Peptides against a protein of PDB entry 3QIS. Designs and how they scored, part 268

Target 1, 334 residues: chain A of PDB entry 3QIS
Amino acid sequence: PSLELSRREFVFENVKFRQLQKEKFQISNNGQVPCHFSFIPKLNDSQYCKPWLRAEPFEGYLEPNETVDISLDVYVSKDSVTILNSGEDKIEDILVLHLDRGKDYFLTISGNYLPSCFGTSLEALCRMKRPIREVPVTKLIDLEEDSFLEKEKSLLQMVPLDEGASERPLQVPKEIWLLVDHLFKYACHQEDLFQTPGMQEELQQIIDCLDTSIPETIPGSNHSVAEALLIFLEALPEPVICYELYQRCLDSAYDPRICRQVISQLPRCHRNVFRYLMAFLRELLKFSEYNSVNANMIATLFTSLLLRPPPNLMARQTPSDRQRAIQFLLGFLL

## One batch from the design tools (peptide; made by RFdiffusion4, then SolubleMPNN)

Design b2_p25_2_s4 (from b2_p25_2, 12 letters changed)
Fold by OpenDDE base, seed 4:
Structure b2_p25_2_s4 (fold): chain B 334 residues (1-334), chain A 25 residues (1-25)
Amino acid sequence: as target 1 above (334 residues)
Amino acid sequence: MKEEEEIERLQKEIEASIQKLLELS
């Protein structure tokens, strides 16, 4: 069997977080026999492509003289954003289109990724006083290294004494401030806040806005801004409550005094973000008559974002663990 | 100077937002 491919080289320019890009090509059976095609892993790979890439269809059957369109879809999710932001991964891949009892055909994928504040650590963002798209990639690497050291120092209760005001980290990421301050100002009376989904186009505009500017106002509806906050928290490489404290949060869930002590053990940036979010959410709950938001709904929603199990425990989370996690957060909302 | 002033303003705005929310709590 043999195939003819309309294209073998694909370039995905300006790939962004949560923005789908598609490139299409055709494969034609120019042979005299039916053929089955599939994308196959390379010798050292478990998957036929990187996590941000997909072929659709990834396999199929072609009669003689049949043609099929294949879509190459590039989509950076929360699972790929962090490694692309750091430059650990890149928009480059090679796909192997295998023909059963035939040849392998190689497709070259290339392009560039535009970094996002989504999927960047709280520590790095606290040091990042400009929009991420204004920060040179080399400086992003330095900020991540410095952020790791700051996290460790904060855990050790080492307060830097004499950092100039311009060198000091932000108390919270400017992106979190922008989102929360907007919601606090404009969304406390918004009916069904955090219950109504945002618009996808508005979400993309908000992400692009936060990545490229420090606006006076965030674009989009209150629902889109609220969902952008959820997406931001979900995309964090380390959740607001660090994985190291997860079990202690569960164990303390019914003792408000111990819960506060556990939170006090968070790195400074994480602790500040947690307290800031809890203060906002408590304020939002005062307007429950207008916004239909209640403590149980908020606790249930935010617990999965703020207090996620470590990757090694994720498959073992019991309903009891989830209830304790919710109870832990409720102790800060009530 | 301008960048430092912008950073200082940003810090103060963030601090003010945090303080406002914490005082309401």
Scores: peptide ipSAE 0.557, ipTM 0.940, DockQ to the pose 0.877
Fold by OpenDDE base, seed 5:
Structure b2_p25_2_s4 (fold): chain B 334 residues (1-334), chain A 25 residues (1-25)
Amino acid sequence: as target 1 above (334 residues)
Amino acid sequence: MKEEEEIERLQKEIEASIQKLLELS
């Protein structure tokens, strides 16, 4: 069996978080026999492609002189955004298109990724006083390293160094401030806030806006700004409540005093973000007659974002654990 | 100078926003 491929090299320029890109090519059976094709893993790989790449179809049959279109889809989700932001991974891959009893055909995937504040650590973002697209990649790496050290110092309750005003981290990421301050100013009376989904086009505009600027006003509807905040919190590599405190939050869920003590042990930036978000959400709840937002809805929604189980426990989360997590957050909303 | 002033302004705006919400709580 043999195939002819219309293209073997694919370039995905300016790949962004949550922005789907597609490249298509054709495969044709130029042989005399039916053939089965499939994308197969390389010798050391478990998957035929990286998590941000997909082929559709990934397998099939071709009769003699039959042609099929294959789509190569590049999509950076929350699962790939952090490793792409850090430069640990890149928009590069090699796909192996295998023919049963035939040849292997190699496809080269290349491109560039544009970093996002989505999927960047709270610690790095507190140090990042300019939009992420203005920050050199080398400096992003340094900011992540420094942020790790700051997190460790904060956990050890070490006194912050008396850094000059220009060197001091932001109390919260500017991106969180922009989102929350916008919602506080303009969305407290918005009916069905956090219940109505945003527009995908507006979400992309908000992400691009936060990655490239410090706007006076965030573009899009209040629903899109609200959903952008949820996406931001979900995409954090370390949730607002650090994984190390997860179990202690569950254990303390019915003791408000212990809950506050657990939160006090968060790294400074995480603690500030948590308190800021809770203050905002409590304010939003005062307008429940207008926005149809209630404490149970908010607690249920934000618990999955703020109080995520550690990756090793994700598959073991019980309904009881989820209820405790919700109860923990309710103690800050009421 | 201009960048430092912009950073200082940003810091103050963030601090004021946080403080405002905390005072309402």
Scores: peptide ipSAE 0.508, ipTM 0.931, DockQ to the pose 0.886
Fold by OpenDDE base, seed 1:
Structure b2_p25_2_s4 (fold): chain B 334 residues (1-334), chain A 25 residues (1-25)
Amino acid sequence: as target 1 above (334 residues)
Amino acid sequence: MKEEEEIERLQKEIEASIQKLLELS
């Protein structure tokens, strides 16, 4: 069997979080026999491509002289955004298109990723006083390294050195402030807030806005701004409630005093974000007659975002654990 | 100077937002 490929090199320029890019190519059976093609893993890989890449179709059958279009889809989800922001991963891959009883064809994928505040740690974002697209990549690495040190210092209750006011971290990420302050100002009376989905185009505009600017106003509907907040919280590499405190939150879920003590042990930025979000959500609940938002809905929605099981415990989460997690959050909403 | 002033403004705006929400809660 033999194939002809219309293209073998693909460049995905300016790849962004949640923005789908597609490149297409054709494969043609220029042989005299039917052939089956498939994308196959390389020798050391479990998958035929990186998590941000997909081929469609990834396999198929071609009669002699048949041609099929293959789409290469690049999509950076929450699962890939952090490692791309850090430069641990890159928009580079090699696909192996295998012919059954034939040869391999190699496709080269390349491109560049544009960093996002989505998928960046709260610690790094508290230090990041400019939009992420204005921050040199070298400084992003430094901000991540420093983020670990501040987390540790905060946990140890070490008094920060008398850093100048300009050097001190933000109390919360500016992105969280922008989202929450917008919702607080404009969305408290918004019917079905956090229940109606945003528009995908508006979500992309909001993400791009937060990555590139410090706007006076966030673009899009209140629903899109609300969903952008959820996406932001979901994309955090470490949830607002640090993984180290997950079990203690569950264990304390029915003791409000212990719950408050657990939250007090969060790193400063995480603690500030948690308190800020809870204050906003409590305020939003006062307008339930207008926005149709209730404590149970909010607790259920935000618990999965704010209080995630550590990756090693994800597969073991019981319904009881989920109920305890919801109860923990309810103690801050009521 | 301009960047420092912008950072200081941002810090104050964030602080004011937090305080406003915490005072209402």
Scores: peptide ipSAE 0.538, ipTM 0.937, DockQ to the pose 0.905
Fold by OpenDDE base, seed 3:
Structure b2_p25_2_s4 (fold): chain B 334 residues (1-334), chain A 25 residues (1-25)
Amino acid sequence: as target 1 above (334 residues)
Amino acid sequence: MKEEEEIERLQKEIEASIQKLLELS
């Protein structure tokens, strides 16, 4: 069997978080026999492609002289954004198109990723006093490394060195401030806030706005700004409540005093973000007559975002664990 | 100078926003 490929090199320029890009090519059976094609893993890989890449179709049959279009879809989700932001992964891959009893055909995927504040650590963002797109990639790496070291120092209760005011981290990421301050100012009376989905186009504009600027006002509807906050919290490499405190939160869920003590042990940036979010959500709940928001709905929604199980506990939380997690958060909303 | 002043302004605006919400809660 033999295939002809219309293209073997693909370049995905300016790949962004949550922005789908597509490139298409054709494969033709120029042989005399039917053939089965499939994308196969390389020798050391579990998957035929990186998590941000997909081929559609990824397998199929071709009769002699048949042609099929294959779409290469690049989409950076919450699952890929962090490793791309850090430069640990890149928009580079090699796809192996295998022909049964035939040759392997190699496709080269290349491109560039544009970093996002989405999927960046709270610690790095607290040090990042400019939009992420203004920060050199080399400095982003340094900020992530420094963020890890400060998280460790903060957990060890090491006294902050008298860092100059210019070196002092922000109390919360500017991106969280922008989102929360907007919602606090403009969305407290918004009917069905956090219940109505945002617009995908507005979400992209909000993401691009936060990645490239410090706006006076966030573009889009209150629903889109609210969903952008949810997406931001979901995309965090480490949740607002650090993984190390997860079990202690569950264990303390029915003791409000212990819950506050657990939160006090968070790294400074995480603790500030948590308190800031809880203060905002408590304020939002005062307007329940206008926004139809209640504490149980908010607790249920935000618990999955703020209090995630550690990666090693990838087993689905038990219903009891989920209820304890919700109860923990309710103690800060009521 | 200008960049430091902008950073200090941003810090103060964030601090004021946090303080405002915490005082209301």
Scores: peptide ipSAE 0.537, ipTM 0.936, DockQ to the pose 0.895

Design b2_p25_3_s1 (from b2_p25_3, 14 letters changed)
Fold by OpenDDE base, seed 4:
Structure b2_p25_3_s1 (fold): chain B 334 residues (1-334), chain A 25 residues (1-25)
Amino acid sequence: as target 1 above (334 residues)
Amino acid sequence: SEVDEELKKLREELAKEIEKLREEL
């Protein structure tokens, strides 16, 4: 078996969070026998590609003189955004196109990623006084490292860290403030808020706007801005309620006093974001007659975003645990 | 309520802080 490939080198310029890019190439069976092709893992890899890359089709059959188009799809999801923002991973890969009983063909994937405030930690964003696209990549790494150290210090020290001469962090990320302030101003009367999906084009504009500027107004519909807030919260590497407090939130779910004490133990930025979100959501619930938003819907929606089980417990979450998590959040909405 | 005044104050503080950041860009 033998294949001819129209291209072997692919460059994906300016890859962004949630923006699909596609490059296509052709493979042709220039042999005399039918062949099966597949993308195969490299010797040390479990997958044929990195999580942000996909080949379509990834396998198939070619008759003699048959040609097939293969799409290489680059898509940065919530699962890849954090490691790309930090530069731990890069838009580089090698694909192995295997031909059954034939040769391996190597495809080179390269490109550049543009960092996003989506998938960046709350701690790093509280230090980030400029749009993320204006922050040097070296400084992003430093901000993430410093963010981890402050989280640990804030969990260990009940005492306010003495505000030394370092630039004071924001009380909440500017990106969260922008999203929530927009919703507060314009979306309290929006029918079906958080129930109607946003437009994908508007979501991309909102993400790009938050990554590149500090806008006076967020572009797009109230539904798109609301969905952008959900996407932001979902993409956080550490949820607004830190994983370390997850079990204590469940255990306290029916005692509002203990719930407030648990929240008081969050790192400053996480605590501020939580209080700010709860205050916004309580305000939104005052307009339930106009927006059709109720406390049970909001609690159910936001619980999965704000109070995520630790990765090691994800597969073990019971319906009882989920109900306790919802009840915990309800105690801040009612 | 005390909670509504705390929210209002927080929003006003954040608004001023973000406006200052816009002026510094």
Scores: peptide ipSAE 0.345, ipTM 0.871, DockQ to the pose 0.727
Fold by OpenDDE base, seed 2:
Structure b2_p25_3_s1 (fold): chain B 334 residues (1-334), chain A 25 residues (1-25)
Amino acid sequence: as target 1 above (334 residues)
Amino acid sequence: SEVDEELKKLREELAKEIEKLREEL
C-alpha cells in the first residue's frame, strides 16, 4: 500500500484562546490495493496528538485511486490555555499517519500562540499593569513563578506580605474589574443575565479587547460580557477559592462565621476578587424583579466556577459535597 | 449598607488605578 499527501507541513499563525483554526490536506491511495490509514501515537505518547490538536477523520479506508480530505483542527480550550500562556507547551507537534502494512508518513505542525489573560493566574494578573499582549514572554514566565511564591507565602505566614519596594500589585486584575464594572453599570436591569448565552463573535472580540487593551467600554451585549466573565473564571488555573481551602469551605458551609474566616485565609488577590464578585452579585440580586436573577440560580452557577474540587478529588465529588459548596456560596449572597 | 459603601469605595479606587494605567499606555 502507498499514499500520496498533498501537504506535510502545517503552520498555524496567531493561535488564540477559543479560536478554531483549520488546515486541510488530501491523501490519495496511489497504490493498487485498498488501504487503511490511521493517526497513531508516537513512542511513549498516549494520544496521536497534543490536546489542542485533532485530525478529522483520524482513520479510514481508501480504495485504489480514492482521495479523502483531512482537516487538522487547532483549538485552545481552558484545558490547554495555561500551559500555552507560560510557554511550557507550544504550537508544535508531529503527527504519524500510519498505513496498515505500509510505511509511516510524518506531518509537521508548527505555529505561534498569542498569550491570553484567560488562563493566567490571579496573582500574575494583579502584577500585570499592561495588556498581556504587550508583556514580553520572558516576563510572563517570571510573573507566574513570582505569583506561585507569593501565594505560598500568603498561605503559610498569615502575615501581610511586607509591601517591599516592588510596584504594588493591583487589588484585583484589571480584566476582572473591567468585566464586573461594565456589568455593574449596564447589566443590573438586563433580563435573563447569566441565563442567556452570548454571541461567539462578541466573546472573541471581548477576549481580544482584554488581551490587547484597557478599554473604556467593553464591546458586545451584556449577555456576551456576562458569559466572558464566566469563561474567565472557568479558565483560571486555580479557582478564586484556592484548592487548599476547598474541604474547609464544605465543612463550614452551615456556619456563616467559619465561612468568613475561611475566606479571610485566601491569598490577598483571591480574597479581593471573591469579595468584589460577591458584592457585585448581591447588588445584581437587588434588581431581581427586573433581571429575573435569584440567589439559588447564581449560587448554583458560580459555585462550580469559584469552588472547584482539587484535581485529585474531581472524580469523587458527591451530590452532598456539591450541595455544601452551594450552601457555602449562598451565605455570601443572602 | 456598610458592605455597599465598601464596594463603592473599592470600585472608585480601582477606577482611578485603572485610569492611571490607561494613561501610561
Scores: peptide ipSAE 0.351, ipTM 0.874, DockQ to the pose 0.743
Fold by OpenDDE base, seed 1:
Structure b2_p25_3_s1 (fold): chain B 334 residues (1-334), chain A 25 residues (1-25)
Amino acid sequence: as target 1 above (334 residues)
Amino acid sequence: SEVDEELKKLREELAKEIEKLREEL
């Protein structure tokens, strides 16, 4: 069996978080026999491609002289964004298109990624006084490493933040401030806030705006700004409530005093973000007659974002653990 | 509440800090 490929080299320029890019090519059976094609893993790989890449179709049959279009889809989700922001991964891959009883065809994938404030740690964002697109990638790596070390020191209650460090971090990320302050000003009376989805085009505009500027006003509808906040919280590599405190939050869920003590042990940036979000949400709940938002809905929605189980416990989360997590958050909304 | 005043103060401090960051761009 043999194939002819219309193209073998693909370049994905300016890849961004949640922005789908597609490149298409054709494969043709120029042989005299039917053939089966499939994308196969390279030696030592478990998957035929990186998590941000997909081929569609990834396998199939071709009769003699049959042609099929294959789409190469590049999409950076929350699962790939952090690794691409740090430069640990890159928009580079090699795909192996295999023919049964035939040869391999190699496809080269290349491109560049544009960093996002989405999928960046709260600690790094508190140190980042400029839009992320203005920060050199080398400095982003240093900011992430320094942020990890400062998080660990804060959790260990070791050193008071030396107020004399030449660059005082922000109390909360500017991106969180911008999103929440917009919602506080303009969305408290918005019917079905956090229940109605935003527009994908507006979400992309909001992400690009936060990555490239410090806007006076966030573009898009209140629904799109609200969904952008949810996406931001979901994309955090470390949730607003650090994984180290997850179990203590569950154990304290019915004691409001212990709940407040647990939150006081968060790293300063995480604690400030948590308090800021809870207070916005309490304000939003005062307008429940207008926005149709209630504490149970908000607690259920935000618990999955703010109080995520550690990766090692995700498969073991019980309905009781989920209810305790919701109850923990309710104690800050009521 | 004291918590609401602390939050209001935090929001005002953050607003000033963000405005300063805009002036530095």
Scores: peptide ipSAE 0.332, ipTM 0.866, DockQ to the pose 0.700
Fold by OpenDDE base, seed 3:
Structure b2_p25_3_s1 (fold): chain B 334 residues (1-334), chain A 25 residues (1-25)
Amino acid sequence: as target 1 above (334 residues)
Amino acid sequence: SEVDEELKKLREELAKEIEKLREEL
């Protein structure tokens, strides 16, 4: 069996978070026998491609002289955004197109990624005084390393933040402030807030706006700004309530005094973001007659975003654990 | 409420901090 490929090199320029890019090529059976093709994992890989890449179709049959179009789809989700922001991963891959009883055909994927404030740590964003696209990549790496070290020091309660050696971090990320302040000003009376989805085009504009500027006003509808806040919280590498405190939040869920003590142990930026979000959500609940928002709906929605189970416990989350997590947040909304 | 005044103060402090950052760009 033999294949002819119309192209073997693919370049994806200016890849962004949540922006789909597509490149297409043709494969043709130039042999005399039917053939099965498939994309196969390389040696030591579990998947045929990186998480941000997909081939469609990834397998199939070709009759003699048959041709099929294959789409290579690049999409950076929440699952890939953090490792691409840090430069740990890159828009580079090699695909192996295998022909059953035939040859392997190698495809080269290359390109560049544009960093996003989405999928960046709260600690790094509190140090980031400029839009992320204006920050040199070398300085992004340094900000992430410094942020990791400060998180560890804060969790250990051992060293007061040495306020003397680095620029004073923001109390909350500017991106969170912009999203929440917009919602405070314009969305408290918005009917079906957090229930109506935003527009995908407006979400992309909001992301690009936060990555490139410090706007006076966020573009898009209140629904799109609200969904952008949810996407931001979901994309955080570390949730607003750090994984280390997850179990303690569940254990304290029915004691409001202990719940407040657990929150006081969060890193400064995480604690400030949590308090700021809870204050916004309490304000939003005062307007329930106008916005149709209730505490149970909000607690249920934000629990999955703010109080995520650690990766090792995700498969073991019980209905009781979920109810305790909701009850923990309700104690800050009521 | 005391909580509403704390929130108002926090928002005003954050607004000043972000406005300063916008002026520095």
Scores: peptide ipSAE 0.342, ipTM 0.870, DockQ to the pose 0.708

